Peptides against a protein of PDB entry 3OAK. Designs and how they scored, part 3

Target 1, 145 residues: chain A of PDB entry 3OAK
Amino acid sequence: DDLEQYLDEKILRLKDEMNIAAQLDIDTLNKRIETGDTSLIAMQKVKLLPKVVSVLSKANLADTILDNNLLQSVRIWLEPLPDGSLPSFEIQKSLFAALNDLPVKTEHLKESGLGRVVIFYTKSKRVEAQLARLAEKLIAEWTRP

## One batch from the design tools (peptide; made by RFdiffusion4, then SolubleMPNN)

Design b1_p19_7_s2
Fold by OpenDDE base, seed 4:
Structure b1_p19_7_s2 (fold): chain B 145 residues (1-145), chain A 19 residues (1-19)
Amino acid sequence: as target 1 above (145 residues)
Amino acid sequence: SELEEEIEKEYEELLKIGE
C-alpha cells in the first residue's frame, strides 16, 4: 500500500546515505594514509549517526528495515577502516544498542553479513570491553536454537 | 548453533584487519 511504499523509499534513501557516508570516510582515511595529512578526519558517518539511530529505533520501521537489508549498511559502518582503526565508540555503541531491539533473524544476518562482523567485535583486542560485551549479547541472542 | 559455527569460521580474516 501507500504507506508501505513510502517506508520502503525512506529506508532505501537512508541506506544510500549510509553507504555514501561510509565511502566518503574511507576515501578520507585513504587520502590521510597516502598524504600523511593528519588534518583529514573522517566524520561523515558520525554526522549521519543521529538520523540512523532515529530510524533504527522506530518499531514501525522494523519490518521495512529488515526487508530492505538496511543491516547491510549497518555492517558496512561497523567494518574496520582503511587505517586499521574501528568506527568511533559512539557509532559502535549506538548501533549495538539499536540492533538489540530489532527482531533480527538468521536470514537477515546472512544477507547483510552482519553476524560475522559482530562476532569480530567479541574477539578483537581493539574493541572496548563495554562494547565487546554488547556484541557478545547480540551473538548470544542471534544464535539461540 | 549452526549460525555460530558459520560466523566463527569467518571472523579470523576480520581479526587480521582489525588487530
Scores: peptide ipSAE 0.032, ipTM 0.651, DockQ to the pose 0.122
Fold by OpenDDE base, seed 1:
Structure b1_p19_7_s2 (fold): chain B 145 residues (1-145), chain A 19 residues (1-19)
Amino acid sequence: as target 1 above (145 residues)
Amino acid sequence: SELEEEIEKEYEELLKIGE
């Protein structure tokens, strides 16, 4: 129906925006590495984060989020950056919190690759303990019999 | 890397359990 179509388009637009933000930040950091210009700071994901969190927190958008594989963009945002660093603490915290409230199923993990990335956060020594525990909680929820 | 291989294995196990 009209509402379903509207919501699909909304989520797909956000997905595109997230992917663009991620790529722009990658480009910025690659340029930083190439030139040594330490004034180059990746800020695109941080700027978009409030909108992402707002959407992910809406219960009525859950089906649309999952059906359109927005979790693939969430996975992309969580991946290590070209310089080996991780996304900001706030990005990690916000996304893990949002994921906790979504009815994520195996099929969504497969099509997004999110499971692999979250497991990374349970293993990495560079992840804050608080966030590692959140990642572990997600894994526990997804592996429930 | 060794860590990456471990993560991949655990990922596959996670998906298998969820099925």
Scores: peptide ipSAE 0.028, ipTM 0.609, DockQ to the pose 0.817
Fold by OpenDDE base, seed 3:
Structure b1_p19_7_s2 (fold): chain B 145 residues (1-145), chain A 19 residues (1-19)
Amino acid sequence: as target 1 above (145 residues)
Amino acid sequence: SELEEEIEKEYEELLKIGE
C-alpha cells in the first residue's frame, strides 16, 4: 500500500545515504594515508549516525529495515577501515544497541553479511571489552534454536 | 587484509550455525 511504499523508499534512501557516507569516509582515510595529511578526518558516518539510530530504533520499521536489507549497510559501517582502524566507539555502541532490538533472523544475517562482522567484534583484541560483550550478546541471541 | 580474512572465516562458521 501507500504507506509500505513510502517506508520502503525512506529506508532505501537511508541505505543509500549510509553507503555514501561509508565510501566518503573511506575516501578520506585513503587520501589521508596517501598524502599524510592528518587533518583529514572521516566524519560522514558520525554525522549520519543519529538518523541511522533513529530509524533502527523504530519498531514499526523493523520489517521494512529487514526486507530492504538495511543490515547490509550496517555491516558496511562496522567493517574495518583502510587504515586498519575500526569505526568510532560511538558507532559501534549505537549500532550494537540498535541491533539488539531488531528481530534479526538467519536469512538476514546471510544476505547482509552482518553476522561475520559481529563475530569479529567478539574476538578482536582491538575492540573495547564493553562492545565485545554487546557483540557476544547479539551472537548468543542469533544462534538460539 | 588480515581482518577481512578473519571476518570471512567467522562468517562461514556463523552460517553453519544458522543452518
Scores: peptide ipSAE 0.034, ipTM 0.635, DockQ to the pose 0.510
Fold by OpenDDE base, seed 2:
Structure b1_p19_7_s2 (fold): chain B 145 residues (1-145), chain A 19 residues (1-19)
Amino acid sequence: as target 1 above (145 residues)
Amino acid sequence: SELEEEIEKEYEELLKIGE
């Protein structure tokens, strides 16, 4: 099916872009730590965020998103950074909001590792209360019989 | 860490409930 193939390729390209953005930000922050150059700022994920949110918000892409494990890249974006900080408030908020509208199943949580990361956000003392509540909402949805 | 262990425990529980 031409449409299915097109959608798969689109999602896989985005997945790759997300992974690259995450790695570039990690590299930037590692260099910042090593050199003490405070002018080094990790901006790659932030720059790509609008595109990510746009894709995640499209209902017709839900199956393709889940089937291609795009949630693994979402998980990567949510993990703590080399300097111990968390991704930006905007990234957290946008991703949690987008996840709320996806029909995420147990198999998707397992293959992406997303469940573990979201639980982290419910437990961490460094997470803003507003975002912790969003994480808790996701957990509630995923544990609903 | 203790927190990491707790997170792992909760994660496993989440997967079980989601089945």
Scores: peptide ipSAE 0.030, ipTM 0.609, DockQ to the pose 0.779

Design b1_p19_7_s4
Fold by OpenDDE base, seed 5:
Structure b1_p19_7_s4 (fold): chain B 145 residues (1-145), chain A 19 residues (1-19)
Amino acid sequence: as target 1 above (145 residues)
Amino acid sequence: MELEEEIEKEYKELLEIGK
């Protein structure tokens, strides 16, 4: 119906915005590496983060979020950057917290690739201990019978 | 994506180190 269509379009728009933000940050960092210009700072994801968190926190959007594979864009935001670094502490913390409240199922993990990325965060020595613990909590919840 | 392979590679390497 009209409401369902509206919600789908809203989530798909956010998905596009997230993907664009990720690509713009990648472009910025690639240019930073190429030119050595340390004044180039990737900040598009950080700018969009409050909107992402706001949407992920709304219970009435959970089904729409999961059905439209918004978690794929969340996965993209958690992937390593061109210089090998990880996304900012704030991005990791906010996304892990938001994911904890979503009814994520196996099918969503498969179609988004999010499972493998979060497992990476549980194992990586580059990840802050606090965030590694949050990642571990997610894995435990998702593998719960 | 391009970075998925990198994640998988790092994950496998970490597992090997932990053994």
Scores: peptide ipSAE 0.024, ipTM 0.553, DockQ to the pose 0.085
Fold by OpenDDE base, seed 4:
Formats: sequence, C-alpha cells, structure tokens
Structure b1_p19_7_s4 (fold): chain B 145 residues (1-145), chain A 19 residues (1-19)
Amino acid sequence: as target 1 above (145 residues)
Amino acid sequence: MELEEEIEKEYKELLEIGK
C-alpha cells in the first residue's frame, strides 16, 4: 500500500546515503594513505550516524529495514577501513545496540553478510572489550537453535 | 546452527584485514 511504499523508499534512500558515506570515507582514507596528508579525515559516516541510529531504533520500521536489506549497509559500515582500522567506537556501539533490538533472522544475515563481520568483532584483538561483548551477544542470539 | 559454521568460515579474511 501507500504507506509501505513510502517506508520502502525511505529506507532505500537511507541505504544509498549510507553506502555513499562509506565510500567517501574509504576514498578519503585511501587518499590519506597515498599522499600522507594526515589532515584528510573520514567523517561522512560519523556525520550520518545520528540519522542511521534514529531509523534503526524505530520499531515500526523493523520489517522495512530487514526486507530492504539495510543490514547490508550496516555491514559495510562495520567493515575494516583501508588503513586497517575499525570504525569509530561510537559507530560500533551504536550499530551493535541497534542490531540488538532488531528481529534479525538467518536469511537477513546471509543476504547482508552481517554475520561474518560481527564475528570478526568477537575475534579481533583491537576491539574494545565492551564492544566485543556486544558482538558476542549478537552472535549468540543469531546462532541459537 | 549452520549459520555458525558459515560465519566461522567467512571471518578469516576479515581477521587478516583487521590485523
């Protein structure tokens, strides 16, 4: 219906915005590595984060979020950056918190690739303990019988 | 728990990137 269409479009627009933000940050960091210009700072994801969190936190959008594979963009945001670093603590924390409130199913993990990224956070030695625990909780929830 | 097995297999590349 009209509402469903509106919500789909809303989520798909956010998905595009997230993907663009991620790519811009990647481009920035690649250039930083290439040129050595440390004044180049990747800020696009951080700037968009409040909007992402706002959308992910809305219960009425859960089905739309999952059906439109917004989790793929969440996965992209969680991937290691060109310099090997991880997204900011705030990005990790906010996304893990938001994911905890979504009724994520196996099919969503498969189509988004999110599962393998989150497991990375349970294994990486560079992840803050607090965030590793959150990642572990997610994996436990997703893989429970 | 097939998902766990799939995830376990797929994270190896990410670990290398994260080092």
Scores: peptide ipSAE 0.024, ipTM 0.585, DockQ to the pose 0.121
Fold by OpenDDE base, seed 1:
Structure b1_p19_7_s4 (fold): chain B 145 residues (1-145), chain A 19 residues (1-19)
Amino acid sequence: as target 1 above (145 residues)
Amino acid sequence: MELEEEIEKEYKELLEIGK
């Protein structure tokens, strides 16, 4: 129906925006490495984060989020950056919190690749303890029979 | 630290394979 179509388009637009933001940040950091210009700071994901969190927090969007594989873009945002660093603490915290309230199923983890990334966060020594615990809780919930 | 590097390397390799 009209509402379903509207919601699909909304989520797909956000997915596109997230992917663009991620690529722009990657480009910025690659240029930082190439030029040595330490004034270059990747800010696109941080700028878009409030919008992402707002959408992910809406219960009525859950099915649309999952059906359109927005979790693929969430996975991309959590991946290590060209300089070897991880996304900001705020990005990690916000995304893990939002994921906790979504009815994520095995099929969504497979099609997005999110499962492997979150497992990475449970193992990495560079992840703050409180965020590692959040990642562990997600894995436990997703693997619950 | 060595373990951390191995984990990071493995993760990056997995990402490349998936592309």
Scores: peptide ipSAE 0.022, ipTM 0.536, DockQ to the pose 0.090
Fold by OpenDDE base, seed 2:
Structure b1_p19_7_s4 (fold): chain B 145 residues (1-145), chain A 19 residues (1-19)
Amino acid sequence: as target 1 above (145 residues)
Amino acid sequence: MELEEEIEKEYKELLEIGK
């Protein structure tokens, strides 16, 4: 119906914005590596984060979020950056918190690749201990009977 | 993202548990 269409379009627009933000940050950091210009700072994901968190936190959007594979964009935001670093502490923490409240199923993990990335966060020595614990909590929720 | 073999294995196990 009209509402469903509106919600789908809203989520798909956000998905596109997230993907663009990720790519712009990648481009910035690649240029930083190539030129050595340390004044180049990747800020696009950070700027968009409040909007992402706001959308992910709305219970009435859960089905739309999952059906449109917004979690793929969440996965992209969690992947390592060109310089080998991880996304900011705030991005990790905010996304893990938001994911905890979504009714994520195996099919969503598979189509988004999110499960594999979250497991990475439980194993990587570059991840802060408290964030590794949040990742472990997600894994526990997704593997419960 | 490049994953270690162990991480890939655990991911596959996760998917199986979820079925």
Scores: peptide ipSAE 0.026, ipTM 0.586, DockQ to the pose 0.526

## One batch from the design tools (peptide; made by RFdiffusion4, then SolubleMPNN)

Design b1_p20_6_s1
Fold by OpenDDE base, seed 5:
Structure b1_p20_6_s1 (fold): chain B 145 residues (1-145), chain A 20 residues (1-20)
Amino acid sequence: as target 1 above (145 residues)
Amino acid sequence: SEELKKEEEEAEKEWEELMS
């Protein structure tokens, strides 16, 4: 119906915006590495984060979020950056918190690749301890019998 | 980074084991 179509389009637009933001930050950091210009700061994801969190927090959008594989874009946002660093602490914390309230199923983890990435966060030496614990909590929830 | 690559490989292995 009209509402379902509207919601699908809304989520797909956000998905595209997230992917663009991630790529722009990657491009910025690659250029920083290439040129040595330390004034280049990747901020596109951080700027878009409030909108992402707002959408992910809406219970009435859960099915639309999952059906349109928005979690793939969440996964992309969590991937390591060109310089080997991880996305900002705020991005990690906000996304893990949002994921905790979504009815994520195994099929969504597979089609998005999010499962592997979150496991990475439980293991990486680059992750803050409190965020590693959040990642562990998610994995435990998702793998519950 | 070789260390990063190793961590990613370990995560992939664990995920595959969980999903098998």
Scores: peptide ipSAE 0.575, ipTM 0.931, DockQ to the pose 0.644
Fold by OpenDDE base, seed 4:
Structure b1_p20_6_s1 (fold): chain B 145 residues (1-145), chain A 20 residues (1-20)
Amino acid sequence: as target 1 above (145 residues)
Amino acid sequence: SEELKKEEEEAEKEWEELMS
């Protein structure tokens, strides 16, 4: 129906925005590495984060989020950066919190690649302990029989 | 980095094991 279509379009637009933000940050950091210009700061994801969190937190959007594989973009945002670092603490924390409230199923993890990435966060020495624990919690929930 | 690659590989392996 009209509402369903509207919601799909909303999520797909956000998905696109997220992907663009991620790529712009990657480009910025790659340029920073190449040029040594330390004034280049990747801020696109951080700027968009409030909108992402807002959308992910809406219960009425859960099905639309999952059906449109927005989690793929979430996964992309969690991927390591060109310099080997991870996304900001705030991004990690916000996304993990949002994921905790979504009815994520195995199929969504597979189609998005999110499962592997979150497991990575349980292992990486670059992850803050509290976030590693959150990642572990998610994995435990997602792998329940 | 080598460390990062190792961590990613371990994560991939574990995920595959969980999904098997």
Scores: peptide ipSAE 0.579, ipTM 0.932, DockQ to the pose 0.640
Fold by OpenDDE base, seed 3:
Structure b1_p20_6_s1 (fold): chain B 145 residues (1-145), chain A 20 residues (1-20)
Amino acid sequence: as target 1 above (145 residues)
Amino acid sequence: SEELKKEEEEAEKEWEELMS
């Protein structure tokens, strides 16, 4: 119906915005590596983060989020950056918290690749202990019989 | 880096095992 179509378009627009933000940050960091200009700072994801968190936290958007594979963009945001670093502590914390309240199913984890990435966060030496624990909690919930 | 690649490969294998 009209409402469902409106919500689909809303989520698809956000998905596109997230992907653009991720690519812009990648481009910035690649240029930083190439030129050595340490004044280049990747901030596009951080700027968009409040909007992403707001959308992910709304119960009425859960089905639309999952049906349109927004989790693929969440996965992209969590992947390591060109310099081998991880996204900011705030991005990790906010996304893990938001994921904890979504009714994520195995099929969503497979189609987005998010399952593998979250497992990565449970064991990476570059992840803060408190965030590794959040990742572990998610994996435990998703694999619960 | 080699360490990053190794961690990603381990995560992939573990995920595949969980989903099998």
Scores: peptide ipSAE 0.571, ipTM 0.930, DockQ to the pose 0.657
Fold by OpenDDE base, seed 1:
Structure b1_p20_6_s1 (fold): chain B 145 residues (1-145), chain A 20 residues (1-20)
Amino acid sequence: as target 1 above (145 residues)
Amino acid sequence: SEELKKEEEEAEKEWEELMS
């Protein structure tokens, strides 16, 4: 109905914004590597993070989030950056917290690629211990019989 | 880096095993 359509459009707009933010940060960091200009700072994802967290935290949006594969954009935000680093601690923490409250199913993990990425966070030496534990918790919940 | 690639490959392998 009209409400469902409105919510779909809202989520799809956010998905697009997230993808753009990720690409802009990648471009910034690639340029930083190419030029050596250390004043170049990737901040597009950080700027958009409050909006992302706000949307992910709303129970009435859960079905719309999952049905429109917003988790693909979440996965993209969690991917390693061109310089080999990971997204900011705040991004990791906020996204893992939000994921913990979503009714994520196996099909969503497969279509988004999020499952593999979260497993990566349980293993990577570049991840803070507390966030690795959060990642482990998610994997345990998603793979529970 | 090679270490990063290794970690990603291991994560992919583990996920595939879990979903098999």
Scores: peptide ipSAE 0.570, ipTM 0.930, DockQ to the pose 0.646

Design b1_p20_8_s3
Fold by OpenDDE base, seed 5:
Structure b1_p20_8_s3 (fold): chain B 145 residues (1-145), chain A 20 residues (1-20)
Amino acid sequence: as target 1 above (145 residues)
Amino acid sequence: SLFDEWRKEGEELAKKAEAL
């Protein structure tokens, strides 16, 4: 119906905005690497983070979030950056917290690629210990029969 | 299993990222 369509479009718009923010930050960091200009700072994801957290925290949007594969954009935001570094601590913390409250199933992990990336956070030596523990917790929950 | 495959792939991703 009209409400369902509105909610789908809302999530799809956010998905697009997240993907654009990620690409803009990648472009900024690639230029920083190429030119050596340390004044170039990737801030697009950080600017959009409050909106992302707000949407992910809405229980009434859970089905819409999962059905439209918004987790694919969450995965993109969590992937390593061009220089091998990770997204900001705040992005990691906020997204892992949001994921903990979503009814994520194996099918969602598969279609988004999020499963592999969260496991990456359990293996990487560059991840803060507290976030590595959160990643471990998520994997443990998702592997339950 | 699927998670076993992801574990392997995730570990490889970690190694690649740390090599940069």
Scores: peptide ipSAE 0.365, ipTM 0.873, DockQ to the pose 0.912
Fold by OpenDDE base, seed 1:
Structure b1_p20_8_s3 (fold): chain B 145 residues (1-145), chain A 20 residues (1-20)
Amino acid sequence: as target 1 above (145 residues)
Amino acid sequence: SLFDEWRKEGEELAKKAEAL
């Protein structure tokens, strides 16, 4: 199927772009720690966020997103940064909103590692209360039989 | 269960992040 192949390639390209953005931000923050230069700001994920949100919001891409383990890149984006901080509030909010509309199954959580990270957001004191509640809502939905 | 393991791991991740 030509359409299926096209969609797979689209998602895999985005997955690669997300992984690169995450690594570049990590590199920036590691350099900030090393040099003490507080003018260094990690911006790569924020720049790519609109594209990520656009893709995640399309219902016709849900199967392709899940089958290609795009959630692994979502997990990477949500992980704590080298200085212990979290990604921007907007990134957290946008990704949790998108996850809420996806038919995520336990197998997807396991293969992506996203299950552990979302639970982290229910435990961390650095997370805004409203986002912690969203994380709790997701966990409740995913644990249903 | 799997989610019990994730809860434990998630808690450890939170502790490590807050220690930085």
Scores: peptide ipSAE 0.365, ipTM 0.872, DockQ to the pose 0.883
Fold by OpenDDE base, seed 3:
Structure b1_p20_8_s3 (fold): chain B 145 residues (1-145), chain A 20 residues (1-20)
Amino acid sequence: as target 1 above (145 residues)
Amino acid sequence: SLFDEWRKEGEELAKKAEAL
């Protein structure tokens, strides 16, 4: 099916873009740590965030998103950064909101590694309380019998 | 269960991140 193929390619391209953005930000922060140049700011994920949110919000893409393990890239975006910090508040908020509307199953959490990371957000002292609560909500939903 | 394991792993991840 041409449409299915198009959607797959779209998601896979986004997945690649997300992974690249994450790596570029990591590289930036590593260089910042190495050089002490505090003017270096990781902005690649933030720049791409609107596109990510747009895609994740489309119900007709849910199956394609889950089947292509885009959640792996979501997980990558949520992981702690080299300096131990977390991605921007906006990234966290946007991704958690998007996750709340996806029909995520345990198998998707396992193959993406997202389960562990979301639980991390329920435990980390560096997470804003409102996002920790949102993470807890997700875990509660995903653990439903 | 998987979630129990992830809880442990997530907690460890949190500890590691906070130690940086």
Scores: peptide ipSAE 0.336, ipTM 0.861, DockQ to the pose 0.893
Fold by OpenDDE base, seed 4:
Structure b1_p20_8_s3 (fold): chain B 145 residues (1-145), chain A 20 residues (1-20)
Amino acid sequence: as target 1 above (145 residues)
Amino acid sequence: SLFDEWRKEGEELAKKAEAL
């Protein structure tokens, strides 16, 4: 219906915005590495984060979020950066918190690639202990029958 | 299982990232 279509379009637009933000940050960091210009700061994801968190926190959008594979963009935001570093602590914390409240199923993990990346966070030595535990919690929940 | 595969892949990703 009209509402469903509106919500789909809303989520798909956010998905696109997230993907663009991620790519812009990657481009910035790659240029920083190439040129040594430390004034280049990747901030596109950080700027968009409040909007992402707002959308992910809305229970009435859960089905739309999952059906449109917004988790693919969440996965992209969580992936290691060109220099091997991770996205900001705040991004990690916010996204993991949001994921904890979504009814994520195996099929969503498969189509988004999120499963592999969250497991990465349970293994990486660069992840803060607090977030590693949160990642472990998510994996435990997702592996339940 | 799928999660076993993802665990392996995730571990490899972690090693790769830490090597940078």
Scores: peptide ipSAE 0.352, ipTM 0.867, DockQ to the pose 0.906

## One batch from the design tools (peptide; made by RFdiffusion4, then SolubleMPNN)

Design b1_p21_8_s2
Fold by OpenDDE base, seed 3:
Structure b1_p21_8_s2 (fold): chain B 145 residues (1-145), chain A 21 residues (1-21)
Amino acid sequence: as target 1 above (145 residues)
Amino acid sequence: MKKEAEEELKEAEEEYKKLFE
């Protein structure tokens, strides 16, 4: 219906915005590495984060979020950056918190690739302990028989 | 850290296959 169409379009727009933000940050950091210009700061994801968190927190959007594979964009935001570094602590914390409240199923993890990335956060020595524990909690929940 | 990330991602991929595929 009209509402469903509206919500789909809303989520797809956000998905596109997230993907663009991620790519812009990657481009910025690659240029920073290439040129040594430390004034180049990747901030596109951080700027968009409040909007992402707002959408992910809305229970009435959960089905739309999952059906449109928004988790693929969440996965992209969590992946290591060009130099191997991780996204900001704030991004990690906010996204993991949001994931904890979504009714994520195995099918969503497969189509998004999010499962692999969250497992990564359970293993990486560069992840803060509190977030590693949260990642472990999520994996445990998602792998329940 | 890039090499470390690649190794960690590889390990994560292997575990993912075991858990979800």
Scores: peptide ipSAE 0.511, ipTM 0.920, DockQ to the pose 0.941
Fold by OpenDDE base, seed 1:
Structure b1_p21_8_s2 (fold): chain B 145 residues (1-145), chain A 21 residues (1-21)
Amino acid sequence: as target 1 above (145 residues)
Amino acid sequence: MKKEAEEELKEAEEEYKKLFE
C-alpha cells in the first residue's frame, strides 16, 4: 500500500529527528555542566516540538505512530536531563495532551518504556500539579481491566 | 536534583513492575 508506506516513512523520519534533537540537547547540557557556560542553551527539542505536536494530533497517523514505536522517542523526550531537570513545561504539556488522545495499548507501553516515565511524572515533586494529575489519569486508563 | 531524579525514576520502575508486568 503506497499510502501506508508513505506514512511509515514519515513517522520513521520524525522518530529519527526526535532522537537526534534529544541527543543534541543532552550534549549541550553536558557541555554546559562541564564548562559552566550558562549561555549554552538546549533548544533542539523545543525547535522541533511544533512538528511533533502536528504529527501526534493527526488521527490518520495514529496506527503508524504506534506501529513504528514513535512512543519510544516521546519517552526519550520526557526523561530527565543530565542535570536532573525536566524538559520544558511546554514539551511536557504538549506531549501529555497528545498521549491523552492516542489509543495506547499495553504492548506500546512496554516496547517504548513510556509507562515507567509517565509513572515518574505522577511521583516527581518537580512536576506541575496539573501535569501530575494528567499522568495519573493516563496510568489509570492504561491499567484498568 | 540529579540524585532526586534518579531516586524518583527508581521508584517509578518498581511501581511499573507492579502495574504492567
Scores: peptide ipSAE 0.523, ipTM 0.923, DockQ to the pose 0.934
Fold by OpenDDE base, seed 5:
Structure b1_p21_8_s2 (fold): chain B 145 residues (1-145), chain A 21 residues (1-21)
Amino acid sequence: as target 1 above (145 residues)
Amino acid sequence: MKKEAEEELKEAEEEYKKLFE
């Protein structure tokens, strides 16, 4: 119906915006590496983060979020950057908090690749302890019979 | 960091297969 279509379009637009933001940040960091210009700062994801958090926190959007594989874009935002560094702590914290409230199923983890990335956060020595613990909690919940 | 991340991602992939497949 009209509402469903509207919600789908809303999520798909956000998905596109997230992917663009991620790519722009990657481009910025690659240029930083190539030129040595340390004034180049990747800020696109951080700028968009409030909107992402707002959408992910809406219970009425959960099905739309999962059905449109928005978690793929969440995965992209959580992946290591070109230099091997991780996204900002705030991005990590916000996204993991949002994931904790979503009714994520194994099928969503597979189609998005998010499962692998969250496991990464349980293993990486560069992840803050509080987020590593949250990642472990999520994995435990998602693998529970 | 990049090499470390790659190794950690590889380990994550292996564990993912065990847990979800």
Scores: peptide ipSAE 0.526, ipTM 0.925, DockQ to the pose 0.912
Fold by OpenDDE base, seed 4:
Order: structure tokens, then sequence, then C-alpha cells
Structure b1_p21_8_s2 (fold): chain B 145 residues (1-145), chain A 21 residues (1-21)
């Protein structure tokens, strides 16, 4: 129906925006690595983060979020950056918080690749303890029989 | 950092297989 279509389009637009933001940040950081220009700062994801959080927090969008595989873009945002660094703490914290409230199922983890990345956050020495614990909580929840 | 991340991702992949496959 009209509402469903509207919501789908909304999520798909956000998905595109997220993917673009991620790529732009990757490009920026790659250029930073290549040139050594420390003035190059990747901030596209940070700029878009409030919108992402807003959407992910909407209970009425949960099904649309999951059905349109927005979690793939969430996964992309959580992946290590070209230099091996992690996305900003704020991005991590916000996304993990949002994930905690979504009815994520195994099928969503597989189609998005999010499962592997969240496990990464349980393993990485560079992840803040609080986020590592949250990642562990999510994994436990998602692997629950 | 990159090498470390790659190693950590590898470990994560192995763990993923155990938990989800």
Amino acid sequence: as target 1 above (145 residues)
Amino acid sequence: MKKEAEEELKEAEEEYKKLFE
C-alpha cells in the first residue's frame, strides 16, 4: 500500500546515503594514507549519523529496515577503515544501541554480513570494553536457540 | 593497525562459522 511503499523508499534512500557516505569516507582515508595529508578527515558518516539513528530507532520501521537489508549498510559502517582503524566511537555506540532494539534474526545477519562484523567487535583489542560487551550480548541473543 | 584488523577479522570469520554455520 501507499504507506508501505513510502517506508520502503525512505529506507532505500537512507541505505543509498549510508553507502555513499561510507565510500566517501573510505576514499578520504585512502587519500590521506596515500598523500599523508592529515587535514583530510573522513566525516561523511558522522554527518549522516543522526539521521541513521533516527530511522533505526523507529519501531514502525523495523520490518522495513530488515526487509530492505539496511543492516548491510550498518555492517558497512561498522567495518574497519582502510588504515585498520575503527569507525568513531560514537558511530559504534549508536549503531550497537540501535541494533539492540531491533528484532534481528539469523537470516538478516546472513544477508547483511552483520554477524561477522559484530563478532569482530567481540575480538578486537581496539574496541572499547563497553562496546565489546554489547557486541557479545548481541551475538548471544542472535545465536540463542 | 591494518594487519591487526585483518587478523581480528579472520578470527571473527572463524568464530562466525562456528556460531552461525
Scores: peptide ipSAE 0.520, ipTM 0.923, DockQ to the pose 0.926

